# Ledger of designs, part 108: peptides against a protein of PDB entry 6D0Y

Target 1, 225 residues: chain A of PDB entry 6D0Y
Amino acid sequence: ETEDHLESLICKVGEKSACSLESNLEGLAGVLEADLPNYKSKILRLLCTVARLLPEKLTIYTTLVGLLNARNYNFGGEFVEAMIRQLKESLKANNYNEAVYLVRFLSDLVNCHVIAAPSMVAMFENFVSVTQEEDVPQVRRDWYVYAFLSSLPWVGKELYEKKDAEMDRIFANTESYLKRRQKTHVPMLQVWTADKPHPQEEYLDCLWAQIQKLKKDRWQERHIL

## One batch from the design tools (peptide; made by RFdiffusion4, then SolubleMPNN)

Design b2_p19_6_s4 (from b2_p19_6, 7 letters changed)
Fold by OpenDDE base, seed 4:
Structure b2_p19_6_s4 (fold): chain B 225 residues (1-225), chain A 19 residues (1-19)
Amino acid sequence: as target 1 above (225 residues)
Amino acid sequence: SLEEAREIVEKFLEDQEKR
């Protein structure tokens, strides 16, 4: 395969096809695996790029990586490392929007058996531990809590199934932080059309409440029309 | 969907183990 062709294949996966998405992903994974000996770095870069630039295809690319990881464990590891490196770079650059997305992406990689649940728990433990650090701006502390909580829709079920005790500890620490932090009351921009609208709350408190509800609902998202 | 993604990978893994 030519580099241009690989790029096209990677970018177009998940688009309308006569074949199932599963078939297309498996096929692409096979093609990519076959080309890894010659184009590993290119493929790695391409996957990292599209994963970041095409957030609408998050689950497509996490699945693809999952399939690739199953075929080539080393490549999967390298991809995770690359994404973590990108996360670190985003944090250094104060690109919090990209960073939080990357955390979500990594979270879904747990579902795709690319990242082990304990590893993700450890990451979240590290995130929440920032809230206990001295001389760290609250905005940074808040972000790590946000990154953690906002990623739970993607991975909370898996983590609680496998590491419930550790997750409960993280939740307890998070709750403790949320109670003691300085609250900035910002009106919610989101209008809920549900029959029971949520009251206006600070964004982290609101998110916390949502996650608590999700947890109570056993991590099953309700279809909101 | 997340569930679909998980199922696809899990199925693949299962198939690989059977080989």
Scores: peptide ipSAE 0.372, ipTM 0.873, DockQ to the pose 0.036
Fold by OpenDDE base, seed 3:
Structure b2_p19_6_s4 (fold): chain B 225 residues (1-225), chain A 19 residues (1-19)
Amino acid sequence: as target 1 above (225 residues)
Amino acid sequence: SLEEAREIVEKFLEDQEKR
């Protein structure tokens, strides 16, 4: 396949077809695997780009990456590394909308067996640990808690199945922070249109309540946000 | 869906192990 054709295939996967989505994804994964020796860098770049720019196809691309990872473990690792780099860059650039989406994407990669559950737990531990940092703005603390909580609909079930004790600790720390934090106007949280907080509740408190309910329901609800 | 994504990958992994 030519580079241009690969771009088209990657961008259009999941669109209406005579074949099943599963078949199309497996087929595309096979094509991409075969072309990795010649176009690895291009394929990596393309996948990273579409993953970021097409949030409506999140599960399609996480599945595709999962299939690719199964075929080529090294490629899967390189992809994750690229996404982590992008996450760090987004954070540095204060692009918090992209950052939270990337965390969600990475979270779903756990379901696709690309990222190990312990690694994701460690990431969330790092996020929540920001709440313990001294002499940092509360907005920073709040965002990392938000990033953690808002990603749990995509990975909470898996993490609690495998790392329940660690997750409980993270939840306890989160709860403790939410109780002690100042409930003031946070412009960063108000910019997000996708997640509308309850009008009568503070945003993080509302999100916390929703996640607690989801947890109580053993993560049975498919979509909460 | 998330469940479908997981199932697709898991099925592929299982099939791959059989090869």
Scores: peptide ipSAE 0.359, ipTM 0.870, DockQ to the pose 0.036
Fold by OpenDDE base, seed 5:
Structure b2_p19_6_s4 (fold): chain B 225 residues (1-225), chain A 19 residues (1-19)
Amino acid sequence: as target 1 above (225 residues)
Amino acid sequence: SLEEAREIVEKFLEDQEKR
């Protein structure tokens, strides 16, 4: 494929087709691999862009990257590095919405065998460790906890299967922080779980309860968070 | 789905190992 067609191919993957999604993704991965010698930088940029701009296709692009990583390990590494750089830039710019999405995206890359489970555990350890820093505002500490917890639906199963002891430690630290933090009592931030009647809870407390339930249910999703 | 994503990649990896 020519350079000008690569953008179209990458953007349109996962759309309605006569072929299975699996076949389309494998095919596209093959095309991209073949073009890496000539267009690596462009392909890298395009994948990073669509991953960020099309959150509805998160699993499509994580799968694509997983397939591409399997074909070209070096490119997979470069992609992860690019996404981490973007995460750092988003955090620096206080773009927390983009940042949390990027963490979620990276989390799903663990399932696609692009990022090792221990590396993701280390990232989450670093996130939760921010809660112990005295010179960091609570809003920032809350965000790191949110980023961790909100990513677990994507990667919690894998991490607990491989690093249960480390995950338990992170959970204990998270629970400790949630008990001691100043709670925000804004109705708009309170959510209700449909499965059981319960009092309205602050958004982090509610999220924590949902994640605890998810963990108890062996990470089998029954409800949409 | 997340499960499908994982399965697709795993299948591909398995196929590559057989080559």
Scores: peptide ipSAE 0.361, ipTM 0.870, DockQ to the pose 0.037
Fold by OpenDDE base, seed 2:
Formats: sequence, C-alpha cells, structure tokens
Structure b2_p19_6_s4 (fold): chain B 225 residues (1-225), chain A 19 residues (1-19)
Amino acid sequence: as target 1 above (225 residues)
Amino acid sequence: SLEEAREIVEKFLEDQEKR
C-alpha cells in the first residue's frame, strides 16, 4: 500500500462501514503490521498525529494501537515513547489542554494492554507528588491533580483492580491536598452561589466529588462517554 | 466504549494464543 492509502485508512477507521468496528480495526492492524517493514516511521507519525487531532476517536485509536502492540510489541513501545515525548513537549510549551488529553489517551492505553498498570500508577504518583513541591505556584499543583483525576474515568477501574493499595495512597494524598489548598473564587461566582440553593463548587472539588462517586459506582459511568 | 475497546484487544490476544 502507498503512504497516502495508509493515511486514508488510519484517518477513516471507525467511520460507518458494512463491517463491524472490531473487524475493521483488526483488519487495519493487520495491514499496518504488514507494512511496518517499509513504512514504520510514517505509520508511527500518522498514528501519533491522529491520536492527538481526533479526540473523538480516542478509544478507536487506543484499540488500534492495542492490536498493533499485540502484533508487534516493539512498535507499541515506540508509539508510547512518542506519545510520552509529545506529552513532555506539550507541558514545556504550556499547552495544558493537549497535555491533559494525552494523559487521558495514555490512560486508556492501559486498558488496551499497551501500558502496564504499574507504569501508569507511577505516572500518577509523580503527578500528585507535585502537590508537595515547595515554591511552586498552586496553579501548577492544581493542574497535575486535575490531570490525574480527569484521567481516572478511563483507567480507574483497571488501576484499582491491579494496584488498589497504591491508588488509595494517591487518593489520600489528593484528598489531603484538596483540603489544604487555597480555593480561588471569582467574585462573580461568589455572587452566583449566594443566589442558588447549592453553592457552585470549585472545579477541583467538583471533579473530586465526581470521581468519588465514580469510584463508589465501581467505575461504571451512567452515561457512555 | 472503554470496555468495548478492552474486550476487542483481549479477544484478539486470546485468539492469538489459541493459534
């Protein structure tokens, strides 16, 4: 297959087809595997690009990478390395929206058996450890907590099944931080909260409550995201 | 769905082991 054809196949996977999504993904993984000897670099680049630019297809591409990793373990590793490198670059560039998405993507790769659960736990431990850093702006601490919490819908179940003790520790540290951190409220929000029966919760507190509920519900979302 | 994604990969892995 030509490079252009591969690009088309990768970009269009998950779209309406006469075949099942599973069949299409398996088929594409097979095609890509066969073409790795000739187009490894191109395929790697394409997958990284679409993974980043098409967030609506997150689970499609994590599944695809999972299938590829099962076929070619080395390629899976190279893909993860590329995504981690991109995460680091995003952080350095202060592109926090992209960074949080990449963390979510990496989180779902755990479900697809591309990233080991212990590795993801270690990443989250590192994130939450930022809350303990001295002379660091709270906004930095808050973001890493946000990145952790916001990724749990994608990987919380798997991590608790395999690393419950470690996860509990991370949760405890997170809770401790949330209790002690300074809450910033926009004056307009304060006025808004006064007029409502339930005050608007701070965004991290709100997220924490949502994650706690999700955990209580055994990581089953009521609404399929 | 996330569960579906996992199942697809797991099924593939199982099938490969049977070969």
Scores: peptide ipSAE 0.368, ipTM 0.871, DockQ to the pose 0.036

Design b2_p19_7_s1 (from b2_p19_7, 10 letters changed)
Fold by OpenDDE base, seed 5:
Structure b2_p19_7_s1 (fold): chain B 225 residues (1-225), chain A 19 residues (1-19)
Amino acid sequence: as target 1 above (225 residues)
Amino acid sequence: SRKEIVEKLLKEVEEEKKK
């Protein structure tokens, strides 16, 4: 395959086809594996690019990487390295929107058996530990909590299955932080539940409630977060 | 190992958090 053709194949995967998505992904993984000896760098760059720029295809590309990792473990490692390096650079550049997406992407890679659960737990421990740092602005502390919580729909089930004690500790620390942090209150905005008025919840409090419900529901999503 | 590589990179990310 030519480089241009590979680009087309990678960019168009998951689009409408006569074949199943699973079949298409397996087929593409085979094509890419065969071309790694000649186009490894190009394929790596392409996958990193589409992973970052096409968030609507997150699960498609994490699955594809999972398949490639199973075929070529070293390539999977290089991809993970590239994505984590990109996360580092995004944080350095204060590109928080890209950074949070990358955390979600990495989270889903755990489900695809590309990243080990303990490694992801360690990352989340590091994120939540920022809440204990006094020299960090709250806006930044809030972001790390947001990055953690907003990634749990993708990986919470797997992490609790393998590291429940560690996850419980992270949750406890998160809850403690959320209780003591400065909150933006909008008293004029009221939501009615069970005939009792209450102020509209702040975005992190709302997310926390959603994640707690998700956890209670054994990580089965019934509503779009 | 893959795990060791990931852990090293995560440490680098942690260093960026403190900036």
Scores: peptide ipSAE 0.087, ipTM 0.741, DockQ to the pose 0.017
Fold by OpenDDE base, seed 1:
Parts: structure tokens; sequence; C-alpha cells
Structure b2_p19_7_s1 (fold): chain B 225 residues (1-225), chain A 19 residues (1-19)
């Protein structure tokens, strides 16, 4: 395959075809594996790019990387390293929207057997540990808690199955922080309608409640968070 | 720090892959 054709294949995967998505992903993984000796750098760059720019295809590309990792373990490692480097760059650039998405992407890579569960647990432990740092802005603490909680729909089940004790500790620390943090109160913006009897909650408290519900439901999503 | 978080994740991933 030519470089241009590889780009087309990678960008268009998941689009409507005569074959199943699973078949297409398996086929593409085979093509990419075969071309790694000649186009490794290009393929790596392409995968990193589409992973970042096409969030609607998150599960498609994590699955593709999972399949490719199974075929070429070293390449899978290089991809993870590239994504981690990108996360670092996003944080340095204060691009928090990209950063949180990358955390979600990495989270789903755990399900695809590309990243080990203990590694992700360690990352989340480090995220939540920021809440214990002294002399840091609350906005920073809040963001790391948000990044952790907002990623759990993708990986919470797997992490609790393998590292329940550690996850419970992280949850306890998170709950403690949420109770003691200063909340932004905007009573005037609360909409009280007959159709919406519940007042608007602060965004982290709301997310926490959603995650607690998800946990109680054994991490089976019944609604879009 | 933010840097330490990423570095620790990378280290853990590398260690797991070496097993």
Amino acid sequence: as target 1 above (225 residues)
Amino acid sequence: SRKEIVEKLLKEVEEEKKK
C-alpha cells in the first residue's frame, strides 16, 4: 500500500461497507502490520492524528490499535508512548479539552489489552493525589478529579474487577475532596420547573452522582453521561 | 505535578510490557 492509500484506509475505517466493522478492522490491522517495515513512522503518526482528531471514532481506533498491538507488540508500545507524550504536551499547553480526551482514549486502551490495568490505576491515583497538594489552585484539583471521573465509564468495570481495593481508596479520597472543596453556587441560574424538579447541581457533584449510580449499576451504562 | 503523572504512567506501562 502507498502512503496515501494508507491514510485513506485509516481515516475511513468504520464507515459504511459491505463487510462488518469487525472484519474491516481485522483486515486493516493485517494491512498495517504488513506495511510496518516500510511505513512504521507514517502509520504511527496517522494513528495518533486520527485518534486525536476524530473523537467520535474513539472505540474504533482503540480497537484497531488493540488488534495491531496483538500482531506487533512493539508497535503497540510505541503508540502508547506517543499518546502519553501527546498528553504531556497537551497539559503543558493548557489544552485541557484535548488532555481529558486523551485520558479517555488511554482508558479504553485498557479494555483493548494495550495498557495494563495497574498502569491506569496508578495514573488515576496520581490524578487524585493532586487534591492533596498544598498551595495549588482549586481549578487544577477539580480538573484532575474531572479527568478521572469522566474516564470511568470507559474503564471503571475493568479496574474494579482487577484492582478493587485500590479503586475504593481512590473513590474515598475523591469523595473526601468533593465534600471539603469550595463549591461555586449559582442559585440564580437554577431553573425550577414542573418538568425539572431537581435543582441544577455543581458540575463535579453532578458527575460524582452519575458515577456513583454507574457503579451501583455494575458499570452498565443506561444513559449517556 | 502534571509532568510526574505522565512520567509515572509511562514507567508503569513500560514495566508491565517488559514482563
Scores: peptide ipSAE 0.046, ipTM 0.670, DockQ to the pose 0.017
Fold by OpenDDE base, seed 2:
Parts: sequence; C-alpha cells; structure tokens
Structure b2_p19_7_s1 (fold): chain B 225 residues (1-225), chain A 19 residues (1-19)
Amino acid sequence: as target 1 above (225 residues)
Amino acid sequence: SRKEIVEKLLKEVEEEKKK
C-alpha cells in the first residue's frame, strides 16, 4: 500500500460499498496492521486527523482503532497518547468545542478496549473535581461537568458495569454542584417558565435530566443525545 | 483473547448500524 492509498482507505471507511461495514473495518485494520512497519507514523497521523475532522464517523474510527489496538497494542497506546496530547492542546487554546469532542472520542475508545475503564473514570473524577476549585470562573466548572455528562452516552454503561461505586460518587458530586451553581437564563426564557407546564431548563440541568433518564434506562438509547 | 475482542467490536458495529 502507498501512503496515498492508505489515506484514501482511511478517509472513506464507512462509506457505501459492496461489502459490509464490519468487513470493511476488519479488512482495513488488517491492511493497516500489515503496513505499520513501513507507515506507522503516517497511519497514526492520518487516524488522528480523521478522528478529529470527521465527527460523524466517531464510532467508525474508534472501532477501527480498537481493532488495530487488538492487533498492535503499542500502536493503540501511541494513538491514545496523541489524542490526549491534542485534548490538552485544545484546552490550552480554549478550544472547548474540540476538547469536548475529544473527550467523547476517548470515551468511546473505552468501549473499544483501547482505554481502560478505570482510566476514564479517573479522567472524569478529575473533570468533576474542578467544581471544587476555588477562584475559578463558573464557566470553567460548567464546561468540565458538561464534558463529563455529554460523554456518558458513549461510555456510561461500560463505566457503571465496571466502576459503579466510583461513578456514583462522581454523579453525587455532579448533582451537588448543579444544585448550588448559579443558573443563567435568558430573560425571555424566564418569562416562558411561568406559562408552561414544563419550564425551560438551564442547559446543564437539562443535560443532567437527560443523563439521569439514560441511566434509568440502563444506558439504552435510540439516538445519541 | 484478541479474537474475542475483535468479534465483540464487530458486533458493536452491527448494533450501531441498526440505530
């Protein structure tokens, strides 16, 4: 395989083909594994790039990385390191939209056996711990809670299956924070609250309610939130 | 085993397709 061909294969995976998605992913993983000795750096870079630039293919690429990790454990580790580095860079650059996506991506890597559940729990513990930091803007606290909650649709089931006690603690801390935080509403939204049986909720409260329902439903959903 | 992991992942992909 040439580098250009590999790029094409990686970018186009999951698109319409004569073969099933599963077959394509397995096949591509095999091809990439075979080419790692010659093109490891290129493949790593390509995967990192497409993972970030094609969010609609999140589960495709996490699965692909999972398959590769199963074939070459070291490569999987290098990929995670690269993604974590990117997350840190995004945070430093205040690119929170990219950062939250990366957290979600990393979350799904747990399902793909690339990241261990305890490691992800530790990350979320670290995120929620920001709510306890002093002398920081609430917007920062809110974002880390958001990053945590918004990632749970991808990994909540797995984490509760393996680390239920730790997750319960994180949830308790999150709930506590949500109760005590200042709620910001657009003035127009406040007016509607009085007239509707279901008042418009603040975005984190709304997300919390959705996650609580998802948890109640044993993390089964038809559509990703 | 490695094989079991791959098979599990493939099943997950199938489930995602049904969504």
Scores: peptide ipSAE 0.032, ipTM 0.617, DockQ to the pose 0.053
Fold by OpenDDE base, seed 4:
Structure b2_p19_7_s1 (fold): chain B 225 residues (1-225), chain A 19 residues (1-19)
Amino acid sequence: as target 1 above (225 residues)
Amino acid sequence: SRKEIVEKLLKEVEEEKKK
């Protein structure tokens, strides 16, 4: 029953409450820390599961893990190991939707001081390096570039604050790849808003343009209210 | 260190990239 209680608390965090989200997260972190001696494996499994299955609560669970990591650094390390292992398994199983989400989750863990910025830079260097491999299909090369670019809204600011030179190198390599990669020859449609017509473009080119704009805006997302 | 742990696991991810 104690395990059921922990599961309920973990699954329901961030939902409607009389208390602030911050206070609820701090409270839950305290409860989980206290129970780690007896239920570490269960708590680890639960956190990994909800992190993967409840993407709408990404920032809630990264924050929770950040709080736990601050209280118990070793547990934070075990969680990171579990998540990276899951990323490996997702890639092995060709579950690219889960894999890209896990990369985003790991990216946000940098903001929560669970993963060091240099480690995330190394991960992205590893991802972008696949573009130089000739024995890998382009669809996979494209995915790793996508995984990198699509994660930058969560971590780009922090990485450029800490490792701007290395990030610029990764960007240069990415840009070079995007220019030389093969694109589909299917005719593109034009999309129009009420006052701003623009042509449709290839999804990676579009994402690249968005990220370049975000970078130019110093990683401030103007569309977020 | 945490960094070393992450880097070790990244090698495993690298292997999956090439499969």
Scores: peptide ipSAE 0.119, ipTM 0.760, DockQ to the pose 0.016

Design b2_p19_7_s2 (from b2_p19_7, 9 letters changed)
Fold by OpenDDE base, seed 1:
Structure b2_p19_7_s2 (fold): chain B 225 residues (1-225), chain A 19 residues (1-19)
Amino acid sequence: as target 1 above (225 residues)
Amino acid sequence: SREEIIKKLLEEVEEEEKK
């Protein structure tokens, strides 16, 4: 395959086809594996790019990487390293939107057997530990909590199944932080009329409540958060 | 070994926040 053709294949995966998505992903993984000796760097860059720029295809690309990791474990490792480096760069550049998405992407890689559950738990432990740092602005502390909580729909079930004690500690620390943090009251637009309008709730408190509900529902999501 | 690499990278991220 030429470099241009590889780009086309990677970018177009998941589009309408006569074949199943699973078969297409398996086929593409085979093609990419075969071309790694000649185009490893290019393929790595392409996968990192589409992973970052096409959030609507998150599960497609995590699955693809999972398949590639199974075929070539070293390449899977290089991809993870690249994504973590990108996360670090995003944080340094204060690109919080990209950073939070990357955390979600990495979270789903746990489900695809690319990242081990203990590693993801360690990442979340590190995130929540930032809340204990006195020299860190609250806005930054809040972001790490947000990044953690907003990623749990993708990986919470797996992490609790394998690391329940550690996850409980993280939750306890998170709850403690949410109770003691300064809350900013932001008016919310009421888009519905009711006899008794719902009270306004701070965004992290709202997210916390949603995650608690998700946990109570055994991590079976009934609606998009 | 992958876990070790990830651990190292995570530690670096944590250290950046402490600076």
Scores: peptide ipSAE 0.153, ipTM 0.772, DockQ to the pose 0.016
Fold by OpenDDE base, seed 4:
Structure b2_p19_7_s2 (fold): chain B 225 residues (1-225), chain A 19 residues (1-19)
Amino acid sequence: as target 1 above (225 residues)
Amino acid sequence: SREEIIKKLLEEVEEEEKK
């Protein structure tokens, strides 16, 4: 395969086809695996790029990486490392939008058996631990909580199935932080005129409530968060 | 191991956040 062809294949995966998505992904994984000896770096870069730039295909690429990881564990590790490194760079650059997406991507990689649940728990423990650091601006502390909570729809079920005690601790610490943090009291406009409108809440408090509900519902997503 | 790599990277992130 040529580099251009590989790029095309990777970028176009998930598009309309006569075959199932699963079949296409399996096929692509096979092609990529075969080309790793010659184009590992290119493939790695391409996957990292599309993972970051095509958020609409998050589950497609996490699944693809999962398939590749199953075929070549080392490559899967290199990909994870690259993504975490990118997360670090995004955080350094204060690119919170990219960073939070990367956390979600990594979270879904747990479902794809690329990242172990304990590793993701450790990541979230580290995130929440930042809330205890006084030298860190609250906006950054808030972001870590946001990144954690907003990723739970993708990985909360898996983490609680395997690391419930640790997750409960993280939740307790998160709750404690949310109670003591300085809240920005900005008047919110009611967008919906539903029969039972939800109370207006600060975004983290709102997210916390949604995640608590999701947890109570055993991580069965009934509502789009 | 992959877990070790992840831990190391996370530690680096944490250290940078403390700066």
Scores: peptide ipSAE 0.154, ipTM 0.770, DockQ to the pose 0.016
Fold by OpenDDE base, seed 5:
Structure b2_p19_7_s2 (fold): chain B 225 residues (1-225), chain A 19 residues (1-19)
Amino acid sequence: as target 1 above (225 residues)
Amino acid sequence: SREEIIKKLLEEVEEEEKK
C-alpha cells in the first residue's frame, strides 16, 4: 500500500461497506501490520490524528488499535505513549475539550485490552486527588472530576470488575468533593420529569446522578447520556 | 513491562497540568 492509500483506508474505515465492520477492521489491522516495517511512523501519526479529530468514530479506532495491538504489541505501546503525550500537550495548552476526549479514548482502550485496568484506575485516582489540592482552581478540579465521570460509560464496568475496592474509594472521594464544592445555582430553571417539576441540576451533579444510576444498573446503558 | 510504563505515564498527567 502506498502512503496516500493508507491514509484513505484509515480515514474511511467504518463507512458503508458490503462487509461487516468487524471484518473490515480485522482486514485493515492486517494491512497496517504488514506495512509497519515501511510506514510505522506514518501509520502511528495517522492513527493518532484520526483518534483525536474524529470523535464520532471513537469505538471504531479504539477497536482498530486493539486489533493492531494484538498483532504488534510494541506498536500498541507506542500508540498509547503518543496519545498520552498528546494528552499532556493538550493540558499544557489548556485545551481541556481535547483533553477530556483523549481521556475517554484512553478509557475505551482498556476495553480493547490495550491499556491495563490498574493503569486507568491509577490515572483516575490521580485525577480525583486533585480535588484535595487547595492551590488548584475549582474550575480545574471540576474538570478532573468531569473527565473521570464522563469516561465511566466507556470503562466503568471493566474497572469495577477488576478493581472494585479502589473504584469505591474514588467514588467516595468524588461524592465528598461534589457535596462541598461551590455550585452554580439557577433556581428559575426547572425541568419537568414524570409530571414533577424539579430544579435544573448543575452539570456535575447531573452527571454524577447519571453515573450513579449507570452503576446501579450494572453499567448497562439504557439511556443516552 | 508495558503496564508499568503506562501506569507511570498516566500518573504523570497531573504534573503536566500543573505546569
Scores: peptide ipSAE 0.163, ipTM 0.782, DockQ to the pose 0.017; fails the geometry check
Fold by OpenDDE base, seed 3:
Structure b2_p19_7_s2 (fold): chain B 225 residues (1-225), chain A 19 residues (1-19)
Amino acid sequence: as target 1 above (225 residues)
Amino acid sequence: SREEIIKKLLEEVEEEEKK
C-alpha cells in the first residue's frame, strides 16, 4: 500500500459498506499490520491524527487500535505513548476540550484491552488527587473531576470489576470535593415554563448524579449520557 | 513495559501541573 492509500483507508473506515463494521476493521487491521514494516511511522501518525480529529469515530478507532494491539503489541504501545504524550501537551496548553476527549479515548482503550485497568485507575487517582491541592485553581480541579466522571461511561464497568476498592476510594474523594467546592451560579441553566419549571443544577453535580445512577445500574446504559 | 511508559508519562503530567 502507498502512503496515500493508507491515509484513505484509515480515514474512511466505518463508512457505508456492504460488509459489517467488524469485518472491515479486521480487514484494515490486517492491511495495516502487513504494512508496519515499511510504514509504521506513517500509520502511527495517521492513527493519532484521526483519533484526535474525528471524535465521532471514537469507538471505531479504539477498536481498530485494539485489533492492531493484538497483532502487534509494540505498535499498540507506541500508539498509547503517543496519545498520552498528546494528553500531556494538551494539559500543559490548558486545552481542556482536547484533553478530556483524549482521556475518554484512553478510557475506551481499556475496554479494548489496549490499556490495563490498573493504569487507568492510577490515572484517575492522579486526576482526583489534584482536588486536594490548594495551589491549583478550582477551574482546573473541576476539570479533572469532569474528565474522570465523563470517562466512566466507557470504562467504569471494567474498572469496578477489577479495582472496586480503589474506585470506591476515588468516588468517595470525588463526592467529598463536590460537596465542598464553590458552586457557580449559571442563570441560563434555569428554564421556567408555566407548567414545568426546571431548576438550575451545577454541571458537575448533574454529571455526578448521572454517574451515580449509572453505577447503581451496574453500568448498564439505556441511553447516551 | 507499557505500564511503565504510562506511569512515566503520568508523572510528567503531574509535574507540569505543579508549575
Scores: peptide ipSAE 0.154, ipTM 0.768, DockQ to the pose 0.016

